# Peptides against a protein of PDB entry 3NZW, part 262

Target 1, 212 residues: chain A of PDB entry 3NZW
Amino acid sequence: TTTLAFRFQGGIIVAVDSRATAGNWVASQTVKKVIEINPFLLGTMAGGAADCQFWETWLGSQCRLHELREKERISVAAASKILSNLVYQYKGAGLSMGTMICGYTRKEGPTIYYVDSDGTRLKGDIFCVGSGQTFAYGVLDSNYKWDLSVEDALYLGKRSILAAAHRDAYSGGSVNLYHVTEDGWIYHGNHDVGELFWKVKEEEGSFNNVIG
Target 2, 222 residues: chain B of PDB entry 3NZW
Amino acid sequence: QFNPYGDNGGTILGIAGEDFAVLAGDTRNITDYSINSRYEPKVFDCGDNIVMSANGFAADGDALVKRFKNSVKWYHFDHNDKKLSINSAARNIQHLLYGKRFFPYYVHTIIAGLDEDGKGAVYSFDPVGSYEREQCRAGGAAASLIMPFLDNQVNFKNQYEPGTNGKVKKPLKYLSVEEVIKLVRDSFTSATERHIQVGDGLEILIVTKDGVRKEFYELKRD

## One batch from the design tools (peptide; made by RFdiffusion4, then SolubleMPNN)

Design b2_p28_4_s4 (from b2_p28_4, 19 letters changed)
Fold by OpenDDE base, seed 3:
Structure b2_p28_4_s4 (fold): chain B 212 residues (1-212), chain C 222 residues (1-222), chain A 28 residues (1-28)
Amino acid sequence: as target 1 above (212 residues)
Amino acid sequence: as target 2 above (222 residues)
Amino acid sequence: TLTNRDRFEALEATREFERKFVKPVTMK
């Protein structure tokens, strides 16, 4: 798995691969590793598929309950804290989760929290999570700037996942791409890695280790 | 040592068509190298045009199916006989599976039916309740033999238009019920030849807007 | 009633089963 999220002048980019595995077996190439909690809030999934799907869906329900009770959308801080508190209660039980809670509220602006099953909760501007995270960081860190255009930021997110999909055996399938702004998240499509790789290679002159 | 789990073998297969879905399973039940039964159905009509199979440890599979059937019953009681949608069924099954997260059902679960738009739907589950809607899925002992075949024949993976020098992929299209049944039969006959835990009989449940139809075919009994 | 040990052994059995038959899906 490779998931990433980063803040920039235009909001948040979220990009994830879609491969799931069971040992050496590719269980799926089409897994949705982003949960759309509400129109302004996303959760990413890495680790145990069931753990992530179950608890992030549960989180979505808690966020909706908050909205109903408080007549206001839940903050990214509060949403991430709910999840963090939950997984901490299960500390030692064997949950496997590496998540990013990404969203926008008026009071917080664009916000990213990293939450994992070890009980870590971190606020930050850039996170890559999963077995392919180091590959993604290599591309992302080399090209990241706060002042990226939306177009360049989207491409950078997509390109970083592609790099990880190329090098990490546990990452692949497709890239799912999101842009989060004050108006909410926008889905920017599913990009098959097999097609995307050749396109990027041709356009950039990159991936020269592979002969076309 | 306490070992609550067994492996009863078998294989199941789901394929979604445009306006139908198919869920098939062999009827062999084994323990280790011994055949317990040559006809033990493992694909079930659960009502509301939902068919289900939980393949692996049969005791767990049967328990899960019974719980789901009971869930369907109570859903009707609580919601004025409303039909349970296939997506809601999938969510319910996730909760059934994840409710035993720390003592899981040892099964690969597949359900098939029609979505709310009348399109064929197949959902597959891991033992602890992760799930995904797919066009096709094989589960059980011979899943590793069948799934690549389905990738090629249902999703047309690695197929290209003739004369394009591999530059144009074969376009995706829905298969007819006849084509799907042929693929299912070929899958199971092939799996039976290469896997000792698959054989004896093949039961296919076909879901359409008109209901659930069953077909049975003999497999090798060796 | 299952003991904690039984539950632990069940988990180990599950892991073994997953290795042999049905592995849990992971998003690594």
Scores: peptide ipSAE 0.268, ipTM 0.784, DockQ to the pose 0.058; fails the geometry check
Fold by OpenDDE base, seed 1:
Structure b2_p28_4_s4 (fold): chain B 212 residues (1-212), chain C 222 residues (1-222), chain A 28 residues (1-28)
Amino acid sequence: as target 1 above (212 residues)
Amino acid sequence: as target 2 above (222 residues)
Amino acid sequence: TLTNRDRFEALEATREFERKFVKPVTMK
C-alpha cells in the first residue's frame, strides 16, 4: 500500500493506490483506500482492510452523530481523536491501521492527521503511509513546495504513488486522486498504473530502467 | 493442542452479468484426504433474491449463513417486509464477520444478486469482513487456479485489440448467462483435474429478476 | 463465553489457518 496526503496553498491532495494482498496473493487491484466520511472529510486506509473499512465507516457514523447533536460539522481534530481513542482502546488486540484523516473546517482550515493502531496521532503537512511510503517520499519531497498550483499538486500526488507502485510489490492497481478545498473534496479519477506508467515515461522521459 | 478450525475444502465462484448473477460451488466436502460427502451443498438461497456461500471451514460457513438468513427474517419484521438490498446485505454480513474479529469465521464469503438498478452484483468478503463489489470472484481451495482465469475471461485482462500493438485493450462487455455458465463449468472441471479438494458435483444458483434458479452438473468423482 | 485462554488458542489457530487456506486481506 501507498497512501499520501499533503497540504499546499490550494488545499490538500490525497492520493492512494488500490492493491490489496493476502500474503503473496494479490487479493484485489481495485480496493478503495479512501473513505469519504462526509463532503469535507476523507479517511485513508492502510493495514488490515477489514479493520480500516469497519472502523472508518464507524467513524463516519460518529461524525454524523456529532453533526446532528452539535448542529455543526465535526472538526478534523475531533474526528481524528475519536478514531485515535477507539484504536487505543483496542491496543494490544491486534488491530492494524495506518490512517490519515484529511479535511477542511472554517475553524481549522485544511488539516491532516495521521492516526495508527499503535496509538500515534500526529498533525502535519505531509504524510506518506504504507509499505511504499519511502518511494513516495522520494518523489514527493524532491518536488514539493507550498506554492504548487492545483494542477501541479495533483500531478505530484499521482506521480508519487506511481513511483511507489513501480517499486513496491504491495502497491499497484490504480491511483485514486482527491483534492480537498474549503468547498469539500473533489474526486480526480482512477488512474490505472499500467496505462499511467507508460504515459508518464513517455512524457517525462523517466523510468529508463524499463525498456518500452 | 486445541485447534477450533478445520478445512473442508471446496471452491466457490461468483460472476455478475448485466441483469443476472451466478454463484456456484462444488459439492465436495473433505477433511484432509478423506471425502466426507460427495453432495453437500454450500450455496444457498437466502431470500430477497440473495444467494450466499461461505467456503472454508464448513461449521463456520453454516453458522454464518444461518445468522444471515435470520438477519433477513428480522429485517422484514423490523421494516414492514421491505426487501433487503444486496448492498445492505453486504454491510450486514460485514458486521456479522467483524463481530467475530478476534475469533474469525474461517471462510471466504461470496454473495450474489441484483442491485437496486437490476444489475448483477457479486460481493466478496475476507474472513473478518472486508468486502468489495466485483464482477467476478473465486474462493476456496482452487481460487488461485480459477481467479486468474476469470481475470482473463470475464474482465479481459491482458487482452488487446489485434493490430494495435498492445495499445488498445479489449473492451469490457457483459457476458450472457450461457457464456457465464460455460465459464463456470469450464472453471470447475479444470479445477477438479488439478485439485483434490474439488469435485463430485457442481451446483450453480442463477439470480435474475424472476428469482433464483438452480442447476446441477456432475464433476469427476476421483 | 470465551476465556482469555480460548482467545489465545483461537488466535494461534487463526495464524496457522491463514497460512494454509484463507488469509485476511491487508493493505500493507
Scores: peptide ipSAE 0.247, ipTM 0.759, DockQ to the pose 0.057
Fold by OpenDDE base, seed 2:
Structure b2_p28_4_s4 (fold): chain B 212 residues (1-212), chain C 222 residues (1-222), chain A 28 residues (1-28)
Amino acid sequence: as target 1 above (212 residues)
Amino acid sequence: as target 2 above (222 residues)
Amino acid sequence: TLTNRDRFEALEATREFERKFVKPVTMK
């Protein structure tokens, strides 16, 4: 798995692969590793598929309850804290989760929290999570700047996942791409890694380790 | 050493069509190298046009199916006989599975039916309740033999239009029920040839807007 | 009611089973 999120002048970019595995077996190439909690809030998934899917769906319910009770959207800080508190209660039980909670509220602006099953909760501007995270960081860190255009930021997110998909055996399938703005998240499509790889190779003259 | 789990073998697969879905399973039940039964159905009509199979350890599979059937019953009681949608069924099954997260049902679960738009739907589950809607899925002993075949023949993976130098993929299209049944039969006949835990009989449940029908075919008994 | 020991034993059995049969899906 490779998931990433980063803040920039235009909001937040979220990009994830779609491969799931069971040992050496590719279980799926089409897994949705982003949960759309509400129009302004996303959660990413890495680790145990059931753990992430179950508890992030649960988180969505908690966020909705907050909205109904308080007549206001939940903050990214509060949403991430709910999840963090939950996983902390299960500390040592064997949950496997690496999650980013990404969203926009008027009070916070664009915000990213990292939450994992070890109880770690971090606010930050850039996170890559999963077995392919180091490959993604290699590309992302080399090209990241706050002043990226939306177009360049979207491409950078997509390109970083592609690099990870190329080098990490546990990442692949497709890239799902999101842009989070003040008006909410925008889905920027599903990009098959096979097709994307050849396109990028041709356009950039990159991936020269592959002959074709 | 205490081992609460057994393995009863078998294989299942689901394929969604445009306005139908199929869920098929062999009827062989084994323990180790012994055939317990040559006809032990493992694909079930659960009502509301939902068919289900939980393949692996039969005791766990039967328990899960029983719980789901009971869930369907109570859903009707609680919601004025409202039809349980396939997506809601999937969510329900997730909770059944994840409820035993720390002592899982040792099964690969697949359900099939029609979504709320009348389109064929197949959902697959891991032992602890992760699930995904897919066009096709194989599960069980011979899943590794069948799934690549389905990738190629249902989803047309690695197929390209002739004369395009591999630049144009074969377009996705729905298969007819007859085509799907042919693929299912070919899948199981081939799996039976190469896997000792698959054979004896093939039962196919076909879900359409008109309900569930069953087809049965003999497989090798060796 | 399962004890912690029961859960541990079940987990070990599950791991062994997963190696041979149905494995849980992971997003590594």
Scores: peptide ipSAE 0.250, ipTM 0.765, DockQ to the pose 0.057; fails the geometry check
Fold by OpenDDE base, seed 5:
Structure b2_p28_4_s4 (fold): chain B 212 residues (1-212), chain C 222 residues (1-222), chain A 28 residues (1-28)
Amino acid sequence: as target 1 above (212 residues)
Amino acid sequence: as target 2 above (222 residues)
Amino acid sequence: TLTNRDRFEALEATREFERKFVKPVTMK
């Protein structure tokens, strides 16, 4: 798995691969590793598929309950804290989760929290999560700047996942791409890695280690 | 050593068509190298045009299917006989599976039916309740033998339009029920040849807007 | 009801099953 999120002048970019495995078996190439919690809040998934699907769906319910009770959208800080508190209660039980909670509130602006099943909760501007995270960081860190255009930021997110999909055996399938703004998240499509690789190679003149 | 799990073998396969879905399973039930039964159905009509199979440890599979059937029953009681949608069924099954997250049902679960738009739907589950809607899925002992075949023949993976030098992928299209049945039969006959835990009989449940029908075919009995 | 010991033993059995039979899906 490779998931990433980063803040920039235009909001947040979220990009994820779609491969799931069971040992050496590719279980799926089409897994949705982003949960759309609400129109302004996203969660990413890495680790146990069931753990992530179940608890991030549960998180969505908790976020909705907050809205009903408090008559306002839940903050990214609070949403991430709910999840963090939950997984912390299960510490030692064997949950496997590496998540990013990404969203926008008027109070916070664009915000990213990293939450994992070890009990870690971190606020930050850039996170890559999964077995391919180091590959993604290599591309992302090399090209990141706050003043990226939306177009360049979207491409950078997509390109970083592609690099990870290329090098990490546990990452692949497709890239799902999101842009989070003040008005909510925008889905920017599913990009098959097989097609995307050759397109990028041709357009950039990159991936010259691969003949084709 | 404490071992609450067994393996009863078998294989299941789901394929979604445009306006139908198929869920098939062999009827062999085994323990180790012994055939317990040559005809033990493992694909069930659960009502509301939903068919279900949970393949692996049969005791767990039967328990899960029974719980789901009961869930359908109570859903009708609580919601004035409202039809349970396939997506809601999938969510319910996730909760059934994840409810035993720390002592899982040792099964690969597949359900098939029609979505609310009348399109064929197949959902597959891991033992602890992760799920995904797919066009096709093989589960059980011979899943590793069948799934690549389905990738090629249902989703047309690695197929290209003739004369395009591999630059144009074969377009996706829905298969007819007859084509799907042929693929299912070929899948199971091939799997039976290469896997000792698969054979004896093939039961296919076909879900359409008109309901569920069953077909049965003999498999090798070796 | 299951004891903590039973849960632990069940978990170990689960790991063994994962090796031989249906494996949980992971997003590593």
Scores: peptide ipSAE 0.246, ipTM 0.749, DockQ to the pose 0.056; fails the geometry check

Design b2_p28_5_s1 (from b2_p28_5, 15 letters changed)
Fold by OpenDDE base, seed 4:
Structure b2_p28_5_s1 (fold): chain B 212 residues (1-212), chain C 222 residues (1-222), chain A 28 residues (1-28)
Amino acid sequence: as target 1 above (212 residues)
Amino acid sequence: as target 2 above (222 residues)
Amino acid sequence: MFIKVGTDSVKTALARSEAHKPFPLWVF
């Protein structure tokens, strides 16, 4: 798995691969590793598939209950804290989760929290999470600027996941791409890694370790 | 140390069509190298046009299917005989599986039916309740032998339009029920030849708007 | 603020959970 999220002048980019594995077996190439909690809030999934799907879906329910009770959308800080508190209660039970809670509220602006099953909760501007994270960081860190255009930021997110999909055996399938703004998240499609790889190789003159 | 889990072998396969879905399983039940039964059905009609199989440890599979059937019954009681949708069934099964997260059911679960639009649906589950809707899924002992074949023949993976120098993929299309049944039979026949835990018989449940139909085919009995 | 998050915690948690389970789990 490779997931990433970063803040820039235009909001948040979220990009994830779609491969699930069971040891050496490719279980799926089409998994959705982003949960759309609400129109303004996303969760990303890395680690145990069931742990992430179950608890982030549960988080979605808690966020909806907050909205119903408080008559306002939950903050990214509060949503991430609910998840963090939950996984901390299971500390030592063997949950495996590496998550990013990404969203926009009027109070917070564009916000990213990292939450993992060890109980770590971090606010930040850039995270890559998963077995391919170092490959994604290699591309992302080399090209990241706060003042990226939306187009360049979307491309950078997609391109960073592509690099990870190329080098990490546990990452691949496709890139799911999101842009989060004050108006909510926008889905920017599913990009098959096979097609994307050849396109990027041709357009950039990159991936020269592959002949073809 | 006591091992609470067994392995009863077998293989299951789901394929979604346009207006139908198929869930198939062999009828062999085995422990180690001993065939316990040559005809032990493992694909079940659960009502509401939902078919289910939980393949792996048969005791866990039977327990899970029984719990799900009971869940369907209670859903009818609580919701004035409302039909359980396949997506709601999938969510329910996730909770059944994840409720045993720390002592999992030793099963690969597949359900098949029709979605709310009348389109074929297949959902697959890991032992602890991760799930995905797919066009096809193989599970159980010979899943690794069958799934790549389904990728090629259902999802047209690595197939290209002739004369395009491999630049244009073969377009996705739904398969007919006859084509799906043929693929299922070919899959299980092939798996039986290469896996000792697969054989004896093939039971296929076909879900349409008109209900669930069952078909049976003999497999190799070696 | 740049924060690099390691995968070691997730990998370790996964390894611990897998050691106790006889059946392959899906991993993202």
Scores: peptide ipSAE 0.349, ipTM 0.755, DockQ to the pose 0.697; fails the geometry check
Fold by OpenDDE base, seed 2:
Structure b2_p28_5_s1 (fold): chain B 212 residues (1-212), chain C 222 residues (1-222), chain A 28 residues (1-28)
Amino acid sequence: as target 1 above (212 residues)
Amino acid sequence: as target 2 above (222 residues)
Amino acid sequence: MFIKVGTDSVKTALARSEAHKPFPLWVF
């Protein structure tokens, strides 16, 4: 798995691969590793598939209950804290989760929290999470600027996941791409890695380790 | 060392069509090198046009299917005989599986049915309740032999339009029920030839708007 | 900024451990 999220002048980009594995077996190429908690809040999934799906779905229910009780959307800080508190209660039980909670509230603006099964909770501007994270960082850190256009930021997110999918055996399938703004998240499609690779190679003159 | 789990072998396969879904399984049940039964059905009609199989350790599979059937019954009691949707069934099964996260059911679960739009649906589960809706899934002993075949024949992976120099992929299309049944039969006959834990019989449950139909075919018995 | 996430080592260990089970867990 490779997941990433970063803040920029235009909001948040979230990009993830779609491969699930079971040891050396490719279990699926089409998994959705982003949960749409509400129109303004996303969660990303890396680690144990069931642990992530179950607890982030549970988190979605808690976020909805907050909205019903408080008559306002939950903050990204509070949503991430609920998840962090939950996984901390299971510390040592063997949960495997590396998550990003990404969203927009009027109070916080665009916000990203990293939360893992060790109980770590970090606020930040850039995170890559999963077995391909170092490959994604190699591309992302080299090209990241706060002042990126929305188009360039979307491309950078997609391109960083593509780099990870190329080098990490545990990442691949497709890129799911999101842009989060004050008006909510926008889904920017599913991009098959096979087609995307050849397109990017031709347009950039990149991936010269592969002879076309 | 004590092992609470057995392995009863077998293989299951789900394929979703446009307005139907199929869930198939062999009828062989084994322990190690011994055939316990040549006809032990492992695909079940659970009501509400939902068919289910939980393949692996048969005791765990049977327990899970019984719990799900009971869940369907209670859903009707609590919700004025409302039909359980396939997506709600998938969520329920996730909770059944994840409720035993630290002593899992040793099974690969597949369900099939129709979604709320009347389209074919197949959901697959890991032992602890991760799930995905897919067009096709193989599970069990011969899953590694069948799944690549399904990728090619259902999802048209690595197929291109002739004369395009591999630049135009073969378009996705739904298969007819006859085409799906043919693929299922070919999958199981091929798997039986190469895997000792698969054989004897093939039971196919076909879900349509008109209900669940069952078909049976003989497989190799040696 | 590179942040080392502990999930990679856990995932690799999980993937290796699950590869020896007949019914391995899915990993993202």
Scores: peptide ipSAE 0.356, ipTM 0.755, DockQ to the pose 0.636; fails the geometry check
Fold by OpenDDE base, seed 5:
Structure b2_p28_5_s1 (fold): chain B 212 residues (1-212), chain C 222 residues (1-222), chain A 28 residues (1-28)
Amino acid sequence: as target 1 above (212 residues)
Amino acid sequence: as target 2 above (222 residues)
Amino acid sequence: MFIKVGTDSVKTALARSEAHKPFPLWVF
């Protein structure tokens, strides 16, 4: 798995691969590793598939309950804290989760929290999470600027996941791409890694380690 | 070291069509190299036009299916005989599986039915309740033999339009029920030839708007 | 600060440990 999220002048980019694995077996190439909690809040999934799906779905329910009780959307800080508190209660039980809670509230603006099964909760501007994270960081860190255009930021997110999919055997399938703004998240499609690789190679003159 | 799990072998396969879904399983039940039964059905009609199989350790599979059937009954009691949708069934099964997260049901679960739009639906579960809606899934002993075949024949993976020099992928399309049944039969006959834990009989449950139909085919009995 | 996301080591460990099981868990 490779997931990433970063803040820039235009909001948040979220990009994830779609491969699930079970040892050496490619279990799926089409997994949705982004949960759409609400129109303004996303969760990303890395680690145990069931742990991520179950608890991030549960988080979605808690976020909806907050909205119903308080008559306002939950903050990204509060949503991430609910998840962090939960997984911390299960510390030592063997949960495996590496998640980013990404969203927008009027109070916080665009916000990213990293939450893992060790109980770590971090606010930040850039995170890559999963077995391909170092490959994604290599591309992302080299090209990241706060002042990226939305188009360049979307491309950078997609391109960083592509780099990870190329080098990490546990990442691949497709890139799911999101842009989060004040108006909520926008889905920017599913990009098959096989097609995307050749397109990017041709357009950039990159990936010269592979002969076309 | 005490191992509470067995492995009863067998294989299951789900394929979604446009307005139907199929869930198939062999009827062989085995322990190690000993055939316990040549006809032990592992694909079940659970009501509400939902078919289910939980392949792996049969005791866990039977327990899970029984719990789900009971969940369907309780859903009817609590919701004035409302039909359980396939997506709600999938969520319920996730909770059944994840409720045993630290002592899992040792099974690969597949359900099939129709979604709320009348489209064929197949949901696949890992042992602890991760799930995905897919067009096809193989599970069990011969899943590694069948799944690549389904990728090629259902999802048209690695197929290109002739004359395009590999640049144009074969377009995705739904298969007819006849085409799906043919693929299922070919999958299981091939798996039976290469895997000792698969054979004896093939039971296919076909879900349509008109209900669940069963078909049975003999497999090799070696 | 290299946030070593512990999830990858866990994923790799889980993936390796589950690879030998008849019914391995899915890992993202």
Scores: peptide ipSAE 0.349, ipTM 0.747, DockQ to the pose 0.578; fails the geometry check
Fold by OpenDDE base, seed 1:
Structure b2_p28_5_s1 (fold): chain B 212 residues (1-212), chain C 222 residues (1-222), chain A 28 residues (1-28)
Amino acid sequence: as target 1 above (212 residues)
Amino acid sequence: as target 2 above (222 residues)
Amino acid sequence: MFIKVGTDSVKTALARSEAHKPFPLWVF
């Protein structure tokens, strides 16, 4: 798995691969690793598929309950804290989760929290999470600027996941791409890694290690 | 070291069509190299046009299917005989599986039915309740032999339009029920030839708007 | 501040979960 999120002048970009594995077996190439908690809040999934799906779905329910009780959308800080507190209660039980909670609230602005099953909770501007994270960081860190256009930021997110999918055997399938703004998240499609690879190679003159 | 899990072998296969879905399984039950039964059905009609199989350790599979069938009954009692949708069934099964997260059911679960739009649906589950809706899935002993074949024949992976120099992929299309049944039979016949834990019989459950139909075919009894 | 997320914990937890179960769990 490779997931990433970063803040920039235009909001948040979230990009994830779609491969699931079971040991050496490719279980799926089409998995959704982003949960749409609400129109303004996303969760990303890395680690145990069931742990992520179950608890991030549960988180969605808790966020909805907050909205109903408080008549206000939950903050990204509070949503990430709920998840962090939960996984911390299961510390040592063998949960495996590497998550990013990404959202936009009027109070916080664009916000990203990293949350993992060890109980780590970090606020930041840039995170890559998963087995391919180092490959994604290699591209992302080299090209990241706060002042990126929305188009360039979307491309950078997509391109960083592509790099990880190319080098990490546990990442691949497709890139799911999101842009989060004050008005909510926008889904920017599913991009097959095979087709995207050849397109990017041709347009950039990159991936010269592959002959074709 | 005590191992609470057995492996009863077998293989299951789900394929979704446009307005139907198929869930098939062999009828062989085995422990190690000993055939326990040549006819032990592992694909079940659960009501509400939902068919289910949980392949792996048969005791866990039977327990899970029984719990799901009971869940369907309770759903009817609590919701004035409302039909359980396939997506809601999938969510329910996730909770059944994840409720045993720390002592899992040792099974690969597949369900098939129709979605709320009347389209064929197949959902597959890992042992602890991760799930995905897919067009096709093989599970069990011969899944590694069948799944690549399904990728090629259902999802048309690595197929291109003739004369396009590999530039145009073969378009996705739904298969007819007859085409799907043929693929299922070919898959199980091929798997039986190469895997000792697959054989004896093939039971196919076909879900349509008109209900669940069952078909049975003999497999090699070696 | 670039925080390197220690995904090693996720890999290790997954590996441990897989080692104890005959059917491999799905991993993202």
Scores: peptide ipSAE 0.350, ipTM 0.749, DockQ to the pose 0.766; fails the geometry check

